# Peptides against a protein of PDB entry 6B4E, part 23

Target 1, 295 residues: chain A of PDB entry 6B4E
Amino acid sequence: TNFDKISKMFWHYKDKIAQIKQDIVLPIKKADVNVRNLLSRHKRKINPKFGQLTNSNQQLFKIQNELTQLINDTKGDSLAYHWILNFIAKAVVHQAETEVRVKPESALPLGKLTLYLLVQFPELQELFMARLVKKCPFVIGFTCEIDTEKGRQNMGWKRNNENKWEDNTSYDERMGGILSLFAIITRLQLPQEFITTTSHPFPIALSWHILARICNTPLNLITNTHFVILGSWWDAAAVQFLQAYGNQASKLLILIGEELTSRMAEKKYVGAARLRILLEAWQNNNMESFPEMSP

## One batch from the design tools (peptide; made by RFdiffusion4, then SolubleMPNN)

Design b1_p10_5_s2 (from b1_p10_5 with P1M)
Fold by OpenDDE base, seed 2:
Structure b1_p10_5_s2 (fold): chain B 295 residues (1-295), chain A 10 residues (1-10)
Amino acid sequence: as target 1 above (295 residues)
Amino acid sequence: MPPVGAPPMP
């Protein structure tokens, strides 16, 4: 694991967030009234779509088509197009922080929708990844200290309107929700219409990087959150990860489930206890995945 | 192909 490379990637996406603000978000406020009105109408139509997802593929395809049309309506203006994609990136991550947080299996339809949009609209990829890294640096295996204000901010901790930090449970659950979504995206196959023409934008290899980078993280930086997000990842992707990498996947699952939890046993992290239960279930041939969606 | 990176050392 090259931590310098990870840090460079982290700061690249932090810079991208600043760029998005300067080049997309701020300029649109001064755009033509017709453009602003178009985007306001589209925002109102797009925002509820993510909450309309169910375990139905039929419903998924309907929403995919509706969103595709709405996004295509903006392509005549590059700034409008990038603005609507940035809005979608933010909305998807927000859905992970709220709905996926409380119902992890909802990551599957949301992940399928997101992957479709990432392939259909390639400009969404950098916008989405920048938002993910800002909100949940664990998606690239980045970790820093959280004993400073800046460290907490870098790791995606929020403050309320009274400048009070969110509680540990809220942070853990939000990180788990976001990582569940990302894990699902990495383990999904491309839609059939794209599989021969396009490479997967966020392939299963990115799940490997998450696990490997966490295993190589200095132990003094490992927190309960690391185990929580590993458990969320496990529920979302462990079955497909084993299918993809076989024996090498098994070794890495043992490293996180047994070795990392054992090294941190003195901390008595609740997330670590859950991860050990997941490991034991796997050892007993009872590894579960989210149920497949209905037709 | 699995990422060329060697599995993390314990």
Scores: peptide ipSAE 0.023, ipTM 0.698, DockQ to the pose 0.090
Fold by OpenDDE base, seed 1:
Structure b1_p10_5_s2 (fold): chain B 295 residues (1-295), chain A 10 residues (1-10)
Amino acid sequence: as target 1 above (295 residues)
Amino acid sequence: MPPVGAPPMP
């Protein structure tokens, strides 16, 4: 693990967020009133669709088609197109922070939808990744100290209007929700229509990087959140990860589930205790995955 | 194949 490389990648996406604000978000405020009205209407139509996802593939395909049409309606104006994609990137991450947080299995339909959109609209990939890294640096295995204001900000901690940090549970759950979504995306196969024509934009190898980078993170930087997100990842992707990498996957699961938890045992992290339970369930041939979607 | 071998614990 090259931490300098990870840091450079982290700051690259931080810079990308600033660039998005400067080149996409701010300019649209000065755009023609007709463009702004179009985007406002599209925003209102798009936003509820993420919450309309169910365990139904039929419903998923309906929403995919509706979103595809709405996005295509903006392609005549490059700024409008990029703005709507950035809005979608933000909306997807927000859905992970809210719904997936409380219902982890909802990551599956959301992840399928997101993967479809990422392939259908390649320009979404950088916008989405930048938003993910800003909100949850764990998606690239980035960790820094959180004993400073800057460190907490870098790790995606929120402050309320009174400048009070969010509570640890809220932060942990939000990070878990976002990482669940990302984990799902990495372990999903491409939609049938893309399998032969396109490479996976965020393949299962990115899950490998998350786990490996966390295992190599200095122990003094490891928090309860690390174990929470590892547990969230496990629920979302461990089965498919084992299928992809076999014995090497097994070794890495043992490293996070047994070795990392043991090294941090003195901290008595609740997230670590849960991860140990997941490890034990696997050792007893009782590893669970999210249920498959219904037709 | 995994991109790298399983990392050792520090």
Scores: peptide ipSAE 0.024, ipTM 0.705, DockQ to the pose 0.104; fails the geometry check
Fold by OpenDDE base, seed 4:
Structure b1_p10_5_s2 (fold): chain B 295 residues (1-295), chain A 10 residues (1-10)
Amino acid sequence: as target 1 above (295 residues)
Amino acid sequence: MPPVGAPPMP
């Protein structure tokens, strides 16, 4: 694991967020009134769509089609198109922070929708990754200290209106929700219409990177959150990860489930205890995955 | 193919 490379990637996406604000978000505020009105209408139509997802593939396909039409309506104006994609990127991550955190299995329909959009609209990929890294650096295996304000901000901690940091549980749950979504995306197959023409934008190899980078993270930087997000990843992707990489996957699951938890045993992290339970369930041939969606 | 390299060692 090259931590310098990971750090450079982290800061690249932080810079990308600043660039998005400068080049997309702020310019739209000065755009023609007709463009602004169009985007306002589209925003209002798009926003509820992510919350309308269910365990139904029929509903998923309906929403995919509706979003595709709404996005296509903006393609005549490059700035408007990029603005709506950036809005979608933000909305998807927000849905992970709110819904997926409390109902992890909801990551499956959200992930399917997101993957479809990422392939259908390739310009969404960098916008989405930048938003993910800003909100949850764990998606690229980045970790820094959180004993400073800047460190906490870099790791995606929020402050309330009273300038108080969110509680540890809230942070852990949000990170878990975001990582669940990303994990799902990495383990999903491309939709049938794209499988022969397009490579997967965020393939299962990115799950490998998450696990490997966390395993190699200096132990003094490992927190309960690391174990929480590993548990979230496990629920979301462990079965498919094993299917993809076989024995090599098994070795890495043992490293996170057994070795990393054992090394941190003195901390008595609740997230680590859960991860040990997941490991034991797997060892007993009882590894579970999210149920498949209904027709 | 698995990602380049063996799983990390502790």
Scores: peptide ipSAE 0.022, ipTM 0.701, DockQ to the pose 0.101
Fold by OpenDDE base, seed 5:
Order: sequence, then structure tokens, then C-alpha cells
Structure b1_p10_5_s2 (fold): chain B 295 residues (1-295), chain A 10 residues (1-10)
Amino acid sequence: as target 1 above (295 residues)
Amino acid sequence: MPPVGAPPMP
């Protein structure tokens, strides 16, 4: 694990967020009124679509088609197109922060939708990744100290209206929700229509990086949140991860489930206790995955 | 299968 490389990647995406604001978000405010009206209408149509997802593939395909049409309507104007993709990136991450955090299995339909959009609209990939890293740097295995305001901000902590930091539970749940979504995306196969022509934009190898980078993180930087997100990842992707990497996957799961939890035992982290339970369930041949979606 | 390196050791 090269932490300098990870740090550079983290700051790259932080810079990308600033660039998006300057080059996409701010300019559109001065765009032609017809363009602004178009985007306003599309925003209103797009936003509810994420909440319309169910455990149904039929419903998923319907929403995919509707979103595809709405996005395609903006392609005549590059700025409008990038604006709508940035909006979608933000909306998807927001859905992970709000819905997936309370219903982790909802990551599956959301992840399928997101993966489809990422392949269908490649320009979404950098916009989405930038948003993910900003909100949940765990997706790239980045960790820094949270003893400073800047450190907390870098790790995606929010402040409330009273300028107080969010509570630990809220932070943990948000991080878990976002990571669940990302984990699902990494373990999904490309849709059949793309599998022969396109490489997976966020493949299962990125899950490997998350786990490996966390295992190599200095122990003084490991928090309860790390274990929470590892548990979220486990629920989302462990079965498929084992299928992908076999014995090497097993070794890494043991490292996070046994070794990392043992090293941090003195902290009595609740997230670590849960991860230990997941390990034990696996050892007893009771590893579970999210249920498959209905036809 | 993507090339899998050995799991890191802390």
C-alpha cells in the first residue's frame, strides 16, 4: 500500500469538486433561460426516480430507460449535459446517505442503476468518484486523523446548524451507506449489453484495495467507523469477493475479521464486534448475501 | 481473474 499515492488521489478528487463548481455549477447559472428551464424540469423528473427503485428488475429497467432519455435530452449542450450528470452523481450519493444507511439491501437496485448509468454515460464516472471521495474517503482507502477540524472535514464529517459536528452514529451510518453502494457496484457484473464492449469502471479489485488499505492503515488512525464500513462492505460484497479471488480473498477476510479486530480489541468498538460476528458466521458456513432482485 | 497480489500485512 502506497499511502502517498492514495493521498494524491484523494486530493485529486477534492480538486475535481472545486473544478466542478467553477466549470459546471456556476456557469450554468448564467446560461440561457431555455437551458436553465430545461435543466430545472429534468431535475424535477430525475430526482424522484431514485426513490422509485424497488427489488424489481422490471422497475429498474423502466427507470434506467427513463433516466437515459432524460439525460440524452441534454446532450445538445455540453454544459447542460455535464450539469445533469453532476446532479445525478450528487443524487445517487445522497440516496446512499439517506436510504441505504437505513436499508442496506437497497444498495443493490441503486448500485445496478448507478453502474448502468456509469457505463452508458462515461463522463459520469469522474463526477461520481469525486463525489464519493468527498463524502466517504473510505471508498479509496484514505484515512487521516480526525483530531483537527480539517481532518474531520477531509473524512467527510458534517456540521449542524449550530456548527457542531454530527454525532458518531450519524457519521457511521452515512459512511456505511455510501460504502455499501460502492461495494455493490464493484461486485456487480456489467449489464449484458455492455459486457463485450466495455470494461467495468469500478471493478471488484477496488474492493480489494479498500480492505488492503484499511489493513495497512496505522492503528492509531483506526476508528469504529472503519469497522462499521468493513461490516457494510461485508454484507454487500463478501460472497462475491470470495468467488472472485478464492483463497486470497479468504486470507484478506481473516485479516480484517480476526487480526484487525483483535489488534483493536482494547477499544471495544461496536463495529468491530459486529465484524467479528460476521467472521464467525462465515466460519460456520453461514455467510449471507443480499437477496437477488425479482424478475 | 484480475491479478491478485498477496494480502497486505499490517
Scores: peptide ipSAE 0.022, ipTM 0.699, DockQ to the pose 0.092

Design b1_p10_6_s1 (from b1_p10_6, 3 letters changed)
Fold by OpenDDE base, seed 4:
Structure b1_p10_6_s1 (fold): chain B 295 residues (1-295), chain A 10 residues (1-10)
Amino acid sequence: as target 1 above (295 residues)
Amino acid sequence: MPPPVAPPMP
C-alpha cells in the first residue's frame, strides 16, 4: 500500500470540493433568474425521490426514469447540468448518512439508483467520489490522526452549533452508512442496458483497496470506526467479494476478521467484536447478504 | 500482517 498515493488522492478530492464550490455552486447563484428558477424546481422534485425508494425494482425503475428526465432537462446549460449532478451527489450521500445509517439494507436500492445515474451521467462520477471522500475518507482507505481539530475534520467528523464534536456512535454510524452505500455500488452489476458498452465506474476492485489499505494502516491509527465500517462493508459486499476473488478474497477476509481484530484486542473495540462474529458466521457457512429486491 | 496480494483481475 502506497500511503503517499492515498494521501494525494484524498487531497485531490478535497481540492475538487473547493473547485466545485468555486466553479459550480457559487456561479449558479449569479446565473440568469430563469436558470435559477429551473434548478430550484428541479431540486424540489429530485429531493424526495431518494426517500421514495423501496425494496421494489419497479419503484426503482420509475424513480430512475423520473430522475433521468429531470437531469436531461438541464443538459442544454453545462453549468446547470453540473449543478444538478452535484446536488444529486450531495443528496445521495446525505441519504446514506441518514437512512442507510439506521437501515443498512436500504443501501441496495440507493446503490442501484446511484450506479444507474453514475453510468447514465458520467460527469456525476467525480462529483460523487469527491463528496464521498469528504464525508467518509474510508471509501478510499484513507485515515489520519484524529487528535487534532484538523485531523477530525479531514476524517469527516462534524461539530454541532455549540462547537461540540458528534459522539463516537453517531460518527461510526454515519461512516458505516456511507461505506455501506459505496460497498453496494462496488459489488452491483451494471444495469443490463450498459453491460456491453460501459465499464463499471466503481468496480469491486475498489472494495479490495478499502480492505487492503485498512490492513496496511499503522495500528496506532486504527480506531473502532475502522472495524465498524469493515462490518458495514461485510454485510453489504462480502458474499459478492468472495464470488469475485475466491481464495484471494478469503485471505483478505481472514486478515480483517481474524488478524486485524486480534492485533487490536487490547482496545476492546465493539466494532472489532462484531467483525469477529461476522467472521465466525462465515466460518460456519452462515454468511448473510442483504435480501434481493422484489420485482 | 503480510501485505495483501494484488487483487486478481476479475
Scores: peptide ipSAE 0.023, ipTM 0.703, DockQ to the pose 0.251
Fold by OpenDDE base, seed 2:
Structure b1_p10_6_s1 (fold): chain B 295 residues (1-295), chain A 10 residues (1-10)
Amino acid sequence: as target 1 above (295 residues)
Amino acid sequence: MPPPVAPPMP
């Protein structure tokens, strides 16, 4: 694991967030009134769509088509197009922080929708990754110290209106929700219409990077959150990860489930205890996955 | 691409 490379990637996306603000978000405020009105109407139509997802593929396809039309309506203006994609990127991550957090299996329909949009609208990819890394650096296996305010901010900790840090449980759950979504995206097959013509934008190899980078993280930086997000990843992607990499996947699952938890046993992390349970279930041939969506 | 090799625990 090259931590210098990971750090450079982290800061690349932090810079991208600043760029998005300067080049997309702020300029649209000065755009023509017709453009601003279009985007306001589209925002109101798009925002509820993510909450309308169910375990139905039929409903998914309906929403995909509706969003595709709404996004295409903005393509006549490059700034408007990028603004609506950035809005979607933010909305998807917000849905992970709120809904997936409390119902992890909801990551599946959300992930399918997101993957479709990422392929259909390639400009969404960098906007989405920048938002993911800002909110949950674990998606690229980045970790830093959280003993400073800047360190906490870099790791995606947020403050309330009273400038108080969120509690540990809230942070853990939010990170778990975001990581669940990303894990799902990495393990999904491309939609049938794209599978022969397009490469997967966020393939299963990115799940490998998450696990490997966490295993190589200095132990003094490992927290309960690391185990929580590993457990969230496990529920979301472990079955498909084993299918993709076979024996090499098994070795890495043992490293996180057995070795990493054992090295951190003195801390008595609740997330680590859950990960041990997941490991034991797998060893007993009882590895579970999220249920498949209905037709 | 061939599957990557699992890293050793540090």
Scores: peptide ipSAE 0.023, ipTM 0.702, DockQ to the pose 0.096
Fold by OpenDDE base, seed 1:
Structure b1_p10_6_s1 (fold): chain B 295 residues (1-295), chain A 10 residues (1-10)
Amino acid sequence: as target 1 above (295 residues)
Amino acid sequence: MPPPVAPPMP
């Protein structure tokens, strides 16, 4: 694991967020009134779509089509197009922070929708990844100390209006929700219409990087959150990860489930205890995946 | 911990 490379990637996406604000978000505020009105209408139509997802593929396809039309309506103006994609990137991550957090299996329809959009609109990829890394650096296996304000900010901790940090449980669950979404995306097959013409934008190899990078993270930087997000990843992708990498996947699952948890046993992290349970379930041939969506 | 090996080519 090259931590310098990971840090460079982290800061690249931090810079990208700043660039997005400067080049997309701020300029649209001064755009033509017709463009602003269009985007306002589209925003209002788009935002609820992510919450309308169910375990139905039929409903998913409906929403995919509706979003595709709404996004295509903006393509006549490059700034409007990029603005709507950035809005979607933010909305998807927000959905992961809120709904997936409380219902992890909802990551599957959300991930399918997101993957479709990422392929259909390639410009969404950098916008989405930048938002993911900002909110949940674990998606690229980045970790820093959280004993400073800057460290906490870098790791995606939020403060309320009273400058109080969010509760540890809230942070853990929120990170778990985001990582569940990303994990799902990495393990999904491309939609049938793209499978022969497009490469997967965030393939299963990125899940490997998450696990490997966490395993190689200095132990003094490992927190309960690391185990929580590993558990979230496990629920989302472990089955497909094993299918993809076989024995090498097994070794890595043992490293996170057994070795990493054992090394941190003195901390008595609740996330580590859960990850141990997941390991034991797997050892007993009881590894579960999210249920497949209905037609 | 032994470093994880690079992912095999799927």
Scores: peptide ipSAE 0.023, ipTM 0.706, DockQ to the pose 0.260
Fold by OpenDDE base, seed 5:
Structure b1_p10_6_s1 (fold): chain B 295 residues (1-295), chain A 10 residues (1-10)
Amino acid sequence: as target 1 above (295 residues)
Amino acid sequence: MPPPVAPPMP
């Protein structure tokens, strides 16, 4: 694992976030009143759509079409178009932080919606990835120390208005929710209409990188959160990961489930205990996946 | 064995 490359990627997306603020978010505040009114109306229509997702593919397709129309309405103004995509990127990640956090299986419809939008609107890809890396660096296998303020900020820890850090449980759950969404996206097939014309923007190989990079992370940087997000990833993608890479996938699952947990046993991490349970379930031929969506 | 850094080539 080339950690220098991973760090460069991390900072690339941090810079992208700063660029988005300067080039998209701030300029729109000075835009024509008609543009601002359009975006305000669209924002109000778009935001509730993510909460309207269910286990129904029919409902998913309806929402996909509605969002597509709303986004297309902004294409006449490049700044407005990029602003609405950035809004969507933020909203999707926020949905992962809130809904997927408490209901991991909701990552499936959200992931399907997100993947569709990423393919339909390619400019969303960099905006979305930048937001993901900012909020959850684990999506690219980045880890740094969290014993400093800057380190915690880099790893996506939040502070409240009183400058108090969020509690460990809240952080773990948020990271798990975001990673569940990303894991789902990586293991989904492209919609049928795109398979022949487009490559997958975030393929299953990115799941491999997450696992491999975490396994190669210095042990002194491994925390309970690493095991929590690995467990979230497992629920979201382990079955499909095994289907994709076969024996090589099995080796990597054993490395995270057995070897990494064993090396960290002295810490008695709750997330590690859960990951052991998932490994044991697999060894007993009882690996589960999220239920498929209804028609 | 150290984990592979990249997925196997398809």
Scores: peptide ipSAE 0.023, ipTM 0.702, DockQ to the pose 0.240

Design b1_p10_6_s2 (from b1_p10_6, 3 letters changed)
Fold by OpenDDE base, seed 1:
Structure b1_p10_6_s2 (fold): chain B 295 residues (1-295), chain A 10 residues (1-10)
Amino acid sequence: as target 1 above (295 residues)
Amino acid sequence: APPPVAPPMP
């Protein structure tokens, strides 16, 4: 693990967020009123669709088609197109922070939808990744100290209007929700229409990087959140991860589930205890995955 | 490509 490389990648996406604001978000405010009205209407139509996802593939395909049409309606104006994609990136991450947080299995339909959109609209990939890294640096295995204001901000901690940090539970759950979504995306196969023509934009190897980078993170930087997101990842992707990498995957699961938890035992992290339970369930041949979606 | 070897714990 090269932490300098990870840091450079982290700051690359931070810079990308600033660039998005400067080149996409701010300029649209000065755009033609017709464009702004179009985007406002599209925003209103798009936003509820993420919450309309169910465990039904039929419903998923319906929403995919509807979103595809709405996005295609903006392609005549490059700025409008990029704006709507950035909006979608933000909306997907927000859905992970809210719904997936409380119902982790909802990551599956959301992840399928997101993966479809990422392939259908390649320009979404950088926009989405930038938003993910900003909100949840764990998606690239980035960690820094959180004993400073800057450190907390870098790790995606929120402050309320009174400048009070969010509580640890809220932060942990939000990070878990976002990481669940990303984990799902990495372990999904491409939709049938793309599998022969396109490479996976965020493949299972990115899950490998998350786990490996966390394992190599200095122990003084490891928090309860690390174990929470590892547990979220486990629920979302461990089965498929084992299928992809076999014995090497097993070794890495043991490293996070046994070795990392043992090294941090003195901290008595609740997230670590949960991860130990997941490890034990696996050792007893009781590893569970999210249920498959209905037709 | 074959999966990379899991990194050792520090």
Scores: peptide ipSAE 0.022, ipTM 0.690, DockQ to the pose 0.110
Fold by OpenDDE base, seed 3:
Structure b1_p10_6_s2 (fold): chain B 295 residues (1-295), chain A 10 residues (1-10)
Amino acid sequence: as target 1 above (295 residues)
Amino acid sequence: APPPVAPPMP
């Protein structure tokens, strides 16, 4: 693990967020009134779609088609198109922070929708990754100190309107929700219509990077949140990860579930205790995955 | 491509 490279990647996406604001978000505020009205209408139609997802593939396909039409309506104006995609990237991450946080299995339909959109609209990929890294640096295995204001900001901590930091539980749950979504995306197969023509934009190898980078993170930087997001990842992707990498996957699961938790035992992290439970369930041949979606 | 070897713990 090269942490200098990870840091460079982290700051690359931070710069990308600044670029998006400068080149996409701010210019639209000065755009023609017709364009602004179009985008306002589309935003209002798009935003509810993420909450309309269920465990039904039929419903998923309906929403995919509706979103595809709405996005395609903006392609005549490059700035409008990129603005809509950036809005979608933000909305998907927000859905992970709110719904997936409280119902982790909802990551599956959301992840399927997101993966479809990422392939159908390739320009969404960089916008989405930038938003993910900003909100949850764990998706690329980035960690820094959180004993400073800047460190907390870099790790995606929020302040309320009174400039008070969010509580630890809220932060942990939000990070878990976002990581669950990303983990699901990495372990999903491409839709049948894309398998022969397109490579997976965020493949299972990215899950490998997350685990490996966390295992190599200096122990003084490991927090309860690391264990929470590892548990969220486990529920979302451990079964498929084992299928993909076999014995090498098993080694990483043992490293995070046994070795990392043992090294941090003195901290008595609640997230670590949960991860130990997941490890023990696996050792007892009781590793579970999210249920498959209905037709 | 084959997966990389699992990293050592720090």
Scores: peptide ipSAE 0.023, ipTM 0.689, DockQ to the pose 0.111
Fold by OpenDDE base, seed 5:
Structure b1_p10_6_s2 (fold): chain B 295 residues (1-295), chain A 10 residues (1-10)
Amino acid sequence: as target 1 above (295 residues)
Amino acid sequence: APPPVAPPMP
C-alpha cells in the first residue's frame, strides 16, 4: 500500500469537485433559457427514479431505459450533458446516504442501475468517483486524522446549521450506505450487452484495495467507522469476493475479521464486534449475501 | 492474472 499515491488520488478528486463547480455547475446558470428549462424538466423526471427501484429486474430495466432516454436528450449540448450526469452522480450518492443506510439490500438494485449508467455514459465515471471520494473517502481506502476540522471535513463529516458536527451514528450510517453501494458495484458483472465490448469501470479489485488499505492503515487512525464500513462491505460483497480470489480472499477476510479486530479490541468498537460476528458466521459456513432480484 | 497478495498487518 502506497499511502502517498492514495493521498494524491484523494486530492485529485477533491480538485475535480471544485472543477465541476466552476466548469459545469456555475456556467449552466448563465446558459440559454431553453437549456435551463430542459434541464429543470429532466431533473424533475430523473430524481424520483431512484426511489422507484425495487427488488425487480423488470422495474430496473424500465428505469434504465427511461433514464437513458432522458440523458440522451441532453447530448446535443455538451455542458447540459455533463450537468445532467453530475446531477445523477450526486443523486445516486444521496440515495446511498439516505436509503441504503437504512436498507442495505437496496444497494443491489441501485448498484445495478448505477453500473449500467456508468457504462452507458462513460463521462459519468469521473463525476461519480469524485462525488464518492468527497462523501466517503473509504471507497479508495483513504484515511486521515479527525482531530482537526479539516481532517473531519476531508473524511466527509458534515456540520449542521448550528455548525455542530453530525453525531457518530449518523456519520457511520452514511459511510456504510455509500460504501455498500460502491461494494455492490465492484462485485456486479457487467450487463450482458456490454460484457464483450467494455471493461468494468470499478472492478472487484477495488474492493481488494479497500480492505488492503484499511489493513495497512496506522492503528491510531482506525475508528469505529472503519469497522462499520467493513461490515457493510462484507454484507454487500464478501461472497462474491471469495468467489473471485479464493484463498487469497480468505486470508484478507481473516485479516480484517480476526487480526484487525483483535488489535483494536481495547477500543471495544461496536462495529468491530459486528465484524467479528460476521467472521464467525463465515467460519460456521453461514456467510450470507443479499438476495437476488426477482426476474 | 493471479489474485493480488494479501498485505501484512502493520
Scores: peptide ipSAE 0.023, ipTM 0.689, DockQ to the pose 0.096
Fold by OpenDDE base, seed 2:
Structure b1_p10_6_s2 (fold): chain B 295 residues (1-295), chain A 10 residues (1-10)
Amino acid sequence: as target 1 above (295 residues)
Amino acid sequence: APPPVAPPMP
């Protein structure tokens, strides 16, 4: 693990967020009234779509088609197009912070929708990744200290309107929700219409990087949150990860489930206890995945 | 591409 490379990638996406604000979000406020009206109408139509997802593939395809049409309506204006994609990136991550947080299996339809959009509209990829890294640096295996204000901000901690930090449970759950979505995306196959013409934008190798980078993180930086997000990842992707990498996947699952939890046993982290339960279930041939969607 | 090798625990 090259931590310098990870840090450079982290700051690249932090810079991208600043760039998005300067080049997309702020300029649209001064755009032609017709463009602003178009985007306002589209925003209102797009926003509820993510909450309309169910365990139905039929419903998924309907929403995919509706969103595709709405996004295509903006392609005549590059600024409008990038603005709507940035809005979608933010909306998807927000859905992970709220719905996936409380219902992890909802990550599957949301992940399928997101992957479709990432392939259909390649410009969404950098916008989405920048938003993910800002909200949940764990998606690239980045960790820093949280004993400073800047450190907490870098790790995606929020303050309320009274400048009070969110509680540990809220932070853990939000990080778990976001990571569940990302984990699902990494383990999904491309839709059949794209599999022969396009490479997967966020392949299963990115799940490998998350686990490996966490295993190599200095132990003094490991928190309960690390174990919570590993548990969320496990529920979302462990089965498919084993299918992809076989024996090498098994070694890495043992490293996180047994070795990392053992090294941190004195901390008595609740997230670590859950991860050990997941490991034991796997050892007893009872590794579970989210149920497949209905046609 | 071949799968990456699992890193050792530090």
Scores: peptide ipSAE 0.023, ipTM 0.691, DockQ to the pose 0.096

